# Ledger of designs, part 213: peptides against a protein of PDB entry 7Q4I

Target 1, 281 residues: chain A of PDB entry 7Q4I
Amino acid sequence: HENSTIAERLYSEVRVLCWIMTNPSNHQKKARHVKRTWGKRCNKLIFMSSAKDDELDAVALPVGEGRNNLWGKTKEAYKYIYEHHINDADWFLKADDDTYTIVENMRYMLYPYSPETPVYFGCKFKPYVKQGYMSGGAGYVLSREAVRRFVVEALPNPKLCKSDNSGAEDVEIGKCLQNVNVLAGDSRDSNGRGRFFPFVPEHHLIPSHTDKKFWYWQYIFYKTDEGLDCCSDNAISFHYVSPNQMYVLDYLIYHLRPYGIINTPDALPNKLAVGELMPEI

## One batch from the design tools (peptide; made by RFdiffusion4, then SolubleMPNN)

Design b2_p28_2_s1 (from b2_p28_2, 16 letters changed)
Fold by OpenDDE base, seed 2:
Structure b2_p28_2_s1 (fold): chain B 281 residues (1-281), chain A 28 residues (1-28)
Amino acid sequence: as target 1 above (281 residues)
Amino acid sequence: SLLDALKEFSKIAPPLSEEELNAEKDRL
């Protein structure tokens, strides 16, 4: 028998709304497979699109399609969440329709933090934004207070947040959030290992898989090791995961077990006060 | 462990194309 008691507790105490960035051409090809795999472990799951889809539970945002509209879609998605769903969760995850997320590991990372702390987490990059920004592909999660500040304080002010829909989505939200004093958190585990990954597991787990000149090594905010020490035992997300790979990951993570090996979860950390962060490693 | 599952997955998952790696850069 599997003991899920602590996971069930965290499901109730660390409520996560997941919104998936998609488009009408990907509803059946990609987004449906998110709904059938990791998306079912969110407290609420919403697909943000340009067209309504009742089977998917997709919202039609007032935006055009294409890469040049991703920033526009993110702004409208968070406006929609703030208006309709701000009390449905404590934390608000953005993911792509090819992002895979282990939601239980995200709840474990978020547990000590107050949702009223203006903070967000993800794969932190160092360029363009002084405090850093979170890579769009790895997914990023905002506290309830971060969403409030983004929608109410940042978006209405063109000096704080870009009014047009052009630009890199993750960089632009990172600028807006910095301008309203939302903190770019550290998502690393107690060993300094990353939890959010902008690529598939193979690219992070295999040493020397990428050239040292690869742009990623210049963009990462924190130094990470290569190979088996690259990644937390409680990793949260991977990007560029195909629909078929989502089902494989679901099987390997939630169903496949080596007989006679039982994992005991670590004790939960103490809860932090509002505005308090975990100490940097 | 999760890491063990990811290691096994890495053996069967196709690597990202150079185009896919560049597409992530272009989001920046």
Scores: peptide ipSAE 0.022, ipTM 0.612, DockQ to the pose 0.818
Fold by OpenDDE base, seed 4:
Formats: C-alpha cells, structure tokens, sequence
Structure b2_p28_2_s1 (fold): chain B 281 residues (1-281), chain A 28 residues (1-28)
C-alpha cells in the first residue's frame, strides 16, 4: 500500500487550478490526454480554447486562434479565472497541451509560500524582463495575489500591460507582472537544481545533446548544470511531451516502483510570512 | 526516484526535432 497521507494533505492545503492553453484542433489530439493524465491531480482543471467543449471542460475565450493570439488568450484566460475561480484555488498554473506536470512536486515547492504573496514560479529566463520571466512552455504558476494584481492592476493599464494581443505571451505577462511588483520567484530546489523545464527530460539530462551555443544557455536565468545534476529529484514540469509520453510518464512516476525502495518524504519547511520568499541559493 | 524515472523516460522518448527546439526561441 502506498502512503499518500502527505500528498493528500498538500492537495487540500496547496490548492492548484490548472489552466491548459489549447485550441479546437487539439482538444482530441492533445488536451484530452492532459485530462486523462496529470491534469487529474489538479484541484481544478480548465482548458482555455476558442471553442467550448463540455466533455473536455473547455472554455471558449473571446480570442482568435494562431500564434499571434497567444498573449490575447493568456489575458482572457486569467480574466476568466479571476471572475469565476479566484477563490477555487490558491495557485494558478498555466500549461500548454503538451506540458507534463508533477503537481505534487509543485505543491511541495509552493507549500511555504502564502498565496497572498505576489509571486510566480516557472523556468526563469533572463532576456527582455529585468527580474526575468517564466518560459511559457515549461508552465508557470501564479499566486492568487499575482492573479489579482495581473487582472485588476496590470491589464487595465496600457502603460503597465500590452493592450495588443500580439507578442510572446510569456514575455508579455512577465512584463505586466513585473510592472505590478509580482516577483519572479526561484523555483530551484535546495541544491540549486531546476524544477520547470521547457523541454523533454532527455534534452536536459543528456549533456551532449545541445551545443554550448544553444540559445537556451543564453536565456536561462540561473546557471544550470548539464547531465544528472540538471534536474531536481522533485522536478515539476517538462514541455514538448507527446500524448503517448504523458501516459508513459504517468506510469513511470505513479505506478512503477522498485521493490523494497521506500522513499520517505522530506520534512515540510516552515511557512513563510506574506511577502517573504525563500532565500536564493 | 523521479530522477530514475526520468532517466528511463529519456531512453524511450523521441528526441526533439531541431524545429521543436527552435520553436520555443521563435515564440520568445
């Protein structure tokens, strides 16, 4: 029998609403596989689309489809969440329909933080935004206060937040959040290992896979080691995960166990005060 | 461990195409 007592506690104490960015052409191809795998572990799961799908729990946002509308979709998604769901969770995860997320590891990272702290987490990139921004593909999670500030303070002000729907959605939200003093948190573990990954595990775990000239090394905010030390034992997300790979990951993470190896979870850290962050490593 | 699971996954996961690797950059 697996002891899930701590995971169950965190499920209740660290409530996560996951919204998935998708489109009507991907409802059956991608989004339904999120719903059938890791999305089941969210406290609330919503698919943000341009068309309603009651089977998927997809919302039709008032936006067009296409790459140039992703920022518009992100703005409308968070407006929808703020209007209908702001009290349904403490934390609000954006993910793509090809992002895989270990929600329990995210709850563990978030546990010490107050949802009233204006903070968000993800794979932090350094370009374009002074404090950094979170990679869209890796997924990023906002506190309830961060969502409030984004929707109420940033979005209505064209000086703080881009009114047009064009641009890189993750850069644009990063600019908006910075402008309302939402902090770009450090999602690394106590060993300085990353938790949110904009690629599949293979690309992060294999040192020889990318040239040192690869753009990622210029974009990453924190210095990251290659190979086995690249990734936290409590990694949270990976991107470019195919539907088939989602089921494989679900099996490997939640079902496959080496006989006789029982991992005891680390003790939960102390809770932080409102506005307090973990010290940077 | 999760790391062990990821190692096993990396052996069976298809590598990203160069196009996929560049897609993130082009989105930014």
Amino acid sequence: as target 1 above (281 residues)
Amino acid sequence: SLLDALKEFSKIAPPLSEEELNAEKDRL
Scores: peptide ipSAE 0.022, ipTM 0.698, DockQ to the pose 0.855
Fold by OpenDDE base, seed 5:
Structure b2_p28_2_s1 (fold): chain B 281 residues (1-281), chain A 28 residues (1-28)
Amino acid sequence: as target 1 above (281 residues)
Amino acid sequence: SLLDALKEFSKIAPPLSEEELNAEKDRL
């Protein structure tokens, strides 16, 4: 029998709405597998699509499909969340239908922060946006205040936020959020290890999988290593995770246990004041 | 640990193709 008392506490105190970027062609192929795996650990799970699906809990956003509409879909998704769900959670995660998320590890990272702090977290990249932006594929999480500022202050102003639907979704939201003073947080653990990953685990964990010229090393905001030192023991997300891999990850993370090993969680950190961030490492 | 689980996962999951990595680069 597993003791989940701390996880249950964090589930109530650090409420997460997860919205999944999907499309009608992926409802059955990908999105339903998110719902059957890690998505069940969100306080609220919504699939953002162009077609309604009551079985999936998919919302039809007023956007077209295709890669060129991802920014449009993100804007409409956050508008929908603000209108219907802004009080249903404290934190608002964007993920793709091939992102896997360890929601408990995200709650642990978010625990010290106030949801009224204008902050967001993810895999921080350095190009295009002065403070950095969060990689779209790794997923990124906004505080309630960040969502409010994005929807109420940024989106209505073409000078602050791109009005058309074109562009890189993650870069464009990063620009908008910067323009309304939403801070790009540091998601690294106390050892300086990353928690959000824009690739599958093996890409990060296997040394020499990529050379030093690989674009990722030029994009990442914080220096990181490859191999076992790449990743936090409390890693949060991976991208390009197939439906089958989601079930494997669910089994390995939540069911498979080495006999006789008892994992004791670290003590929770002190809560921060509104507007306060953890010290940089 | 999570890393142990991920290590086991890495043995059975294929790495991203160069095409997939390049597609992600081009998206940014």
Scores: peptide ipSAE 0.022, ipTM 0.584, DockQ to the pose 0.825
Fold by OpenDDE base, seed 1:
Structure b2_p28_2_s1 (fold): chain B 281 residues (1-281), chain A 28 residues (1-28)
Amino acid sequence: as target 1 above (281 residues)
Amino acid sequence: SLLDALKEFSKIAPPLSEEELNAEKDRL
């Protein structure tokens, strides 16, 4: 027997639209496994592609395929969301078709914030953008106001947002969002532990896999430890998760329970006013 | 906890290639 009352409350109060970056070659190989696992816990789930797929609920965006078109696809995806779905959710998550997300933990992080606050969250990197930008692979979540500002204020202005479809999509959206005063939030927990991760759990949880010269340690905006202290108990996302690993994670997180252990959730924090952020740690 | 589950998962997950690690940096 399970008590999901708080999770059900957050499902209603913190509505999340998840859009998945995919392509036609990955509809069956990757995207359908997102739909069958963590994607079913989104309030709305949309697959953004170059071809329509009615079985997947994939949208054909007017863009080419390939990594050099990710920025173009991101722009068109948010335009599509703004036109058709801006009122269907409070928060708008971008994820890749190999990102795994614990949506309940994301709702918990987002709960204090107003959707009318111009803010977005993810794994914050420090290069190229003064306030930082969010890693594309870890996934990032925009408030409704952030989506509005991005689509209505940034995208139409070549001085604020790159008009061509080339470049790193996460850096480019980060520049655009900064230029319209969307704040790069702090996604860390109260202990200063990260919640969004651009790699598989193994690379974050097991120390000594990477040299201290590894680019990630130079890119992270907030200094984090390696090993068990790397990650929040309420971690939100991991990247490079294979289809098989998604089912394993879904089982371990939602179905496997140690007998006699009952977790009591922490109390919800107070809600913030519009424009108010939690203090950085 | 979720962290405990992820720790167990980490024991069975393959490591990323250098290409995958660099691809995350460049997003190209």
Scores: peptide ipSAE 0.288, ipTM 0.816, DockQ to the pose 0.745

Design b2_p28_2_s2 (from b2_p28_2, 15 letters changed)
Fold by OpenDDE base, seed 5:
Structure b2_p28_2_s2 (fold): chain B 281 residues (1-281), chain A 28 residues (1-28)
Amino acid sequence: as target 1 above (281 residues)
Amino acid sequence: SLRDALLEFSKIAKPLSEEQLNAEERRR
């Protein structure tokens, strides 16, 4: 028996639509495992593909497949969300079909923010975009207002948003969002630890002290410590999670318990006004 | 502590995984 009262409250108050980037070849291999694990904890779960799959709840977007079309797929995905689902959630998470997300931790992070605040969160990178952009692999979450601005204000304007489908998906959406004054939020916890991660937990928890030249350290917007201090106890996402590891993580996080240890959640922070962000650490 | 153990282990752990390499290649 467990007490999920607070989690249930946040489920209702911090509604999250998760859209999963996938393709027809990965429907069975990857996407279905998202649906069977962490995806079930989203308020709404949609798989964005090039082919419809009724069993998966996959949407056929009018885009081609391949890495060169990821930006195109992202644009069409958010257009689809805006058209059909903008009122189904307060926050809109993009994840890959090999991203694992602890949705409760994301709701905890998002709780103080207004969905009407033009903000998005993820693993913030510093290159290419002045305010930074969120790593595509780690997943990123837009407020409802951010989605509105992206779809209604940015996408229709080639001066604000790249019209072709080429380019790095995460960089391009970052540029578009900046151009419509959507803020790149700070997803770190109160201890300055990251919550969104572009790699598996093992890779973050066991950093290479010898390879300071690794691109990640050059890209990360906020300075991060190595080792356990890399990661929040309330971490939200990890990338490159295999289907097998999704089930392992699901078991470890939601089922496996050390007998006699009870985790007491921290008090919820005060809600912020529209346009307000949490203080910088 | 886990923190201390991870710090100690990180000194001998191999730095780059295939996933990290792949990610690096994609950004070059």
Scores: peptide ipSAE 0.343, ipTM 0.829, DockQ to the pose 0.217; fails the geometry check
Fold by OpenDDE base, seed 1:
Structure b2_p28_2_s2 (fold): chain B 281 residues (1-281), chain A 28 residues (1-28)
Amino acid sequence: as target 1 above (281 residues)
Amino acid sequence: SLRDALLEFSKIAKPLSEEQLNAEERRR
């Protein structure tokens, strides 16, 4: 009964490789549930770990585990992607093993952009990096050209990219990308609503749940509000999603339907030239 | 509307604790 023609077209034209940040202790607890839910909608899905798991399709990267090694894991993950998979996709998403992603909404956002444009998207934060950087937990997506510049131009140069494996993963990649002129894009919709979220929907949708002194309000690059106006109707990601919640979200988004209501999608925008961005709101 | 309902609900809902909102994204 469903018409998926546009979604199928975008699946072919906007190819996404999703790599999931995980560790051996979370292969069964978290990562497998990503594979069984939203991860199956990626064109390619890879789990980046310290141990190989053939059932999960996990890659053993040459890094240690722990929060102080996340930057090292990110560097090795993108090196691995560049070496083995750079032509398998147009866009390359990093997500955590407790991030939920609506891949179709991401393809919709990415559709007008050339993968040869040096750009990346996510939940933009303002500290530490002049152009901003993307939240690690909300997930962030690099164009093919952004991956190339990161791996080939930034990583080999200690002046452009931190050689040590320590540091905040999302900040460090943000610095590296800025240093090779990869642009931090605006992921907001035409109404100025966010698409990538570093928390669960409940924390964003219910207003006045947080103190205005909460760090998030000091970090967010674009002014945003809580409540229904926080989130695009075409939202892309949420973080801190439990395994059970992933299955619930899959059911609610892809299976549960109000009988007699048909949603008509908006027309696709015109494609941009290489190097061109959508205007900021 | 759902927006109005959420606004009304927020007035009586319990605030989230700092612990509940402790995120990896915190860098300060």
Scores: peptide ipSAE 0.167, ipTM 0.776, DockQ to the pose 0.256; fails the geometry check
Fold by OpenDDE base, seed 4:
Structure b2_p28_2_s2 (fold): chain B 281 residues (1-281), chain A 28 residues (1-28)
Amino acid sequence: as target 1 above (281 residues)
Amino acid sequence: SLRDALLEFSKIAKPLSEEQLNAEERRR
């Protein structure tokens, strides 16, 4: 049998709203597979798009499609959340429609923090923003207070937050959050291992980019290693995960015990007498 | 463990996609 008591407790005490960055062409191809796998473990799941889809629970944001509109979509997504859902959760996760997230591990990381603390977590990168910013692909999670400051204090002020919809969305939100004193948190575990990853597990677990000139090593805020020491035993996210890989991860992870789910073995059977066989079923 | 699951996944995971390569190039 399985004991999920602590996971259930954290589900109640660390409420997470997950919003997924998607577009109409990916509703069926990618987004629905998020909904059918890790997204079901969020307290609330919303897909942010340019077209409404009632089957998916997709919201039509007033933005165009394309890579040059991702920042615009992020701004409108958090405005929508603040207006309609700010009290529905304590923490607010952004993820892509090809990001996989172990929500129980994220709740474990977030448990010590107050949602009224102006903080956000993810895979921290060091360029462009003094305190760092969180990688968009790895997903990043804002406290309720961080969302409030972003929407109410940063977005209305062009000096604090970029008014046009162009630019790298993760860098731009990082600049805005820094300008309103939202802290870029450390998501590493007690052993200093990362939890949010901007690539698939294979890229991080298998040494392949030993070249120090690889951009990732220049971008990562904290020192990290390749191989088995790269990743926390309580890792939270991976990026560039195909729909098929999401189902594989969903199977592997939940049969192999995410944080807060403990396998409780059955009691030992009674010993048989000498010459006695087990009864036939 | 989660670590074991990730190790098993790494054995079947596809190599870096064109999208991943393009993302790396854009960040250089």
Scores: peptide ipSAE 0.020, ipTM 0.596, DockQ to the pose 0.481
Fold by OpenDDE base, seed 2:
Structure b2_p28_2_s2 (fold): chain B 281 residues (1-281), chain A 28 residues (1-28)
Amino acid sequence: as target 1 above (281 residues)
Amino acid sequence: SLRDALLEFSKIAKPLSEEQLNAEERRR
């Protein structure tokens, strides 16, 4: 009924390991719904927790729970990935258990890049880190080389990477990655529209949803608009998505079709050399 | 299309709570 040939090709050529930030209290409440929806479209899906859950494929990381330990969990998660899964994928996505991701759109964005390029993508914020950092809530994706540099070069050096487990997780990894020359990429599409969003679709799609003084407008690295022009037709992620909303999104994106409308995908761009980035808009 | 799907979703989505906004701020 549908032609998924290009999507299948990208599934094979742009392998994505998704790790989900969760905790034992959310295994059943949130994480399992990720597994039953968008997470099934990852090449590898791992839930990073403080307790093991074989049914969920949750890993017990040697960290405590709580917001002050999120940075610690991120460090341990990537250490675990590097040790056990670095060759299982080309790209490594961090998402929360209330993040929804259209993995095919992420593969499309990543396709031209070499996984050996030290780069990562997400919703780029401008404060605290000179090159910017990626919002934790929107999810961010590291190349294989970025993971290597983070784990092997940054983490062992307290001058490059914060050794304690406190701090804003997304800022701290952003600092570490910058210090090992991992580039904060531009995830916008060719029209300059964002792909990673730290809020639900409604927050971005509805004009004047937030005050102009809202912190988000001060934090966003690239200027963005509200309304239908806010978001790429190939948007990748949204945050604060409830379990029920994940199923709704799955239905709307992958099942619901307007009769008589056929979407033809754009041609894939040329692949970039190692170290080469797409021009910023 | 994704655009249309997101638009449809926006009609049924719940607004962000103050707690969610505060949670985001605490992660920064």
Scores: peptide ipSAE 0.021, ipTM 0.612, DockQ to the pose 0.765

Design b2_p28_2_s4 (from b2_p28_2, 15 letters changed)
Fold by OpenDDE base, seed 1:
Structure b2_p28_2_s4 (fold): chain B 281 residues (1-281), chain A 28 residues (1-28)
Amino acid sequence: as target 1 above (281 residues)
Amino acid sequence: SLLDALRLFSKIAPPLSEEELLAEEERL
């Protein structure tokens, strides 16, 4: 018998709306597998596309498809969320249709923070944005106040937020959020280990003789190690996860148990005041 | 579903080789 009492409490107290970046060609190939796996653990799940799909619950945003339109799609997705769903959740996760997320670990990270604090979390990168920005592929989560500031204060002002739909969506939202004083939080655990990963588990967990000149090592805001020390025991996300790997991860994380090992969760931290952040490590 | 996970678990490919990891990293 499994005791999920703390997870159930966090499901109620740390409400997460997950929106999935997808396109019509990926509804059946990728997005439906998100809906059948980790997306079920969101309080609300929405697929953001250019075409409606009643089976998927996909929203047709008024945008074109392709890499040059991802920023446009992100802007329209958050406008849609603000108009229809701003009170349905406390936190608003962007993920791709090949991102896998352990939503319970995200709720644990978010628990001390007020949703009225202007903050967002993800895999923090250092270029282009002074405070850093969150990697698009690893997924990033905005507080309710961060969404409000983005949609109401940043998007209407071309001086604060890029009006053109071109550019790297994660960099552009990072610039917009900085310009309205939304803080780029530290998502690392108490041991300084990362929780959001822009690659598959194998790329992080298995040490490789990667060239030290690989762009990732220059982009990461915080130092990270390779191998088992790369990743928090409470990791939140991985990117480039195939549909098949999503079902494998769901089995390994939620169903497979070593007999006789009982994990006792750590005590929940104290809640922070509005505007208060955990100190960076 | 759990059934889908079990079906796929039996087909788990070996972890990527170092060469395959490097090739994926260059592609990203």
Scores: peptide ipSAE 0.019, ipTM 0.518, DockQ to the pose 0.145
Fold by OpenDDE base, seed 3:
Structure b2_p28_2_s4 (fold): chain B 281 residues (1-281), chain A 28 residues (1-28)
Amino acid sequence: as target 1 above (281 residues)
Amino acid sequence: SLLDALRLFSKIAPPLSEEELLAEEERL
């Protein structure tokens, strides 16, 4: 028998709407498996597509499909959320249909922050945007105020937000959010370990003999270690997770336990004032 | 479900094809 009392409290106090970027060809192949695994732990789960699917709870956005429309889909997704769901949650997660998210760990990270603080979190990259931007594949989470500023202040202004649907989705939203003073938060834990990962667990947890010339090391905003020290014990997301791997991760994280090891959660931190961030590490 | 995870885990070496995964999901 597992004690979930703190997780239940955080579920109520840190409400998360998860929107999943998908397409009609992936509804059955990928998105359904998100719904059956980690997506069920969101307070609200919406699949953003180009076609409606009532079984999946997919929304048909007025966008085309293909890699060149991801930015368009993100803009329309947040417009839809703002119009229909802005009060249904405090935080708004974007994830891909091959992203796996430990929602409880995300709630723990978000707990001290006010949803009225203009902030967003994810795997921070340093290029193209002065404050950095969050990697699209790792998923990123906006506060309610960040969504409001994005939709109401930034999107209507072509000088603040790109009107064309082309471009790198994560870079374009990062530029847009910076232009309306939404802060790119630090998602690292108290030990400086990352929580959002743009790759599969194996690529992060296993020391890669990969060349230091790998683009990731040039893109990452914060210095990170390799191997087991790469990742927080409270890691939030991984990308390029297959449907099979989602079920394996669900089993390992939520069901498999070593007998006699009881993990006692750390005390919750103090809540921050509106506009206040955690100290930089 | 846990049962789904165990079934998939037992078949991951080698991994299930997309077709096999869909067939298992229809059987549940």
Scores: peptide ipSAE 0.019, ipTM 0.537, DockQ to the pose 0.047; fails the geometry check
Fold by OpenDDE base, seed 4:
Structure b2_p28_2_s4 (fold): chain B 281 residues (1-281), chain A 28 residues (1-28)
Amino acid sequence: as target 1 above (281 residues)
Amino acid sequence: SLLDALRLFSKIAPPLSEEELLAEEERL
């Protein structure tokens, strides 16, 4: 019998609303597979689209489709969440319909933090935003206070937040959040290993002779090691995960067990005060 | 298929370090 007592505790104490960026053409191709895999481990799961789908639980946002509307969709998604769901969770995850997330590992990372702390987490990139911004593809998670500040303080002010729907959504939200003093948190584990990944596991775990000119090395905010030390044992997300790979990851993570190896969870850290962050490593 | 699963496993399993590979070869 699997002892899930700590995971159940964290499910209740660290409530996560997951919203999935999708479009009508991907409802059946991608989004439904998120719902059938990792999305079922969110406290609430919502698909943000341009068309309603009652089977998927998709919301029709008042935005057009296409890459030039992703920022518009992100703004409308968080407005919708703030209006209808701000009290349904403590933390609010954005993910793509090809992102895979280990929600339990995210709850473990978030456990020390107050949802009233203006903070967000993800794969931190250094360009364009002084404090950094979180990669859109890796997924990023806002505290309840971060959502409030984004929707109430940033979005209504064109000086703080871009009014147009064009631009890179992750960069634009990063600018808006910085302008309202939402902190770009450090999502690395106690060993300095990353938890949110903008690529598939293969791209991070295999020391490819990645051309040192690969853009990722110029974008990553924190220095990361290659190979096995690249990734936390408590990794949270991967991007460019196909529907078939989602089911494989679900099997490997939640069903496949080596006989006789019992992993004891680490003790939970102390909770932080409102506005307090974990020390940088 | 099982083959597709194995191919997917090979893509997500961290490669053994050269040190771990050498240690496994010495045990065989």
Scores: peptide ipSAE 0.018, ipTM 0.492, DockQ to the pose 0.034
Fold by OpenDDE base, seed 2:
Structure b2_p28_2_s4 (fold): chain B 281 residues (1-281), chain A 28 residues (1-28)
Amino acid sequence: as target 1 above (281 residues)
Amino acid sequence: SLLDALRLFSKIAPPLSEEELLAEEERL
C-alpha cells in the first residue's frame, strides 16, 4: 500500500489551479490527454481557449487564435482567473497543452512560501528582463498575490504592461510582473538543480554534444549541468511532451517501482513569513 | 490509465525536431 499522507497534506495546504493554454484544434488532440494524466492532480483544472468545450471544461476567451495572440490569451486568462477563481487556489500554474507537470513536486517547492508573497516560479531566463523571466513552455506558477498585482496593478497601466497582444508572452508577463515588484523566484533544489524544463526529459538527461552556441545556454539564468546532474530528483515540468509520452510518464512516475526500494520523503522545510524567499544557493 | 500507458510504453517518442527548436527560438 502506498503511503500518500504527506502528498494528501500538501494537496490541501498548497492548492494549485492549473490553467492550460490551448486552442479548438488541440482540444481532442492534446488538451484531453492533459486532463486524463497530470491535470487530474491539480486542485482546479481549466483549459483556456477561443471556443467553449463542456467535456474538456474549456473557457472561450475573447481572443483570436495564432502565435501572435498568445500574450493576449495570457492576459485574458489571468483576468478570468482573478474574476472567477482567485480564492479557489493559493498558486496559479500556466502550462501548455504539451507540458507535463509533476504537481506533487511543485507543491513541495511552494510549501514554505506564503501565497501572499508576490513571487512566481519556473525556468528562469536572463535576457530582456533585469530580474529574469520564466520560460513559457516549461510552465510558470504565480502566487495569489502575484496574480492580484498582475491583473489589478499591471494590466490597467500601459506604462507597466504592454496593452497590445503582440510579443513573446513569457517575456511580456515577465516585464509586467517586474514592474509591480513580483519577484522572479529561484526554483532550483537544495543542490542547485533545476525543476522546470523547457524541453523533453531526454534533451536534459542525455548529454548532447550541444554546441555552446545553442541559444539555451545564453538564455538560462542559472548555470546548469548536463546528464543526470541536470535535473532535480523532484523535477516539476517538461515541455514538448506528446500525448503518448504523457501516459508513459504517468506510468513511470506513479506506477512503475523497483521492488525493494522505498523512497522516504525529506522533512518539510520551515514556512517563510510573507515577503520572505528561500536563501539563494 | 495504466493500460493506456502500457500500450504506449513500447513507443519511444521522437526527440524535438529542428523545426520545433526553431519555433521555440522565435517565441523567445
Scores: peptide ipSAE 0.019, ipTM 0.552, DockQ to the pose 0.308

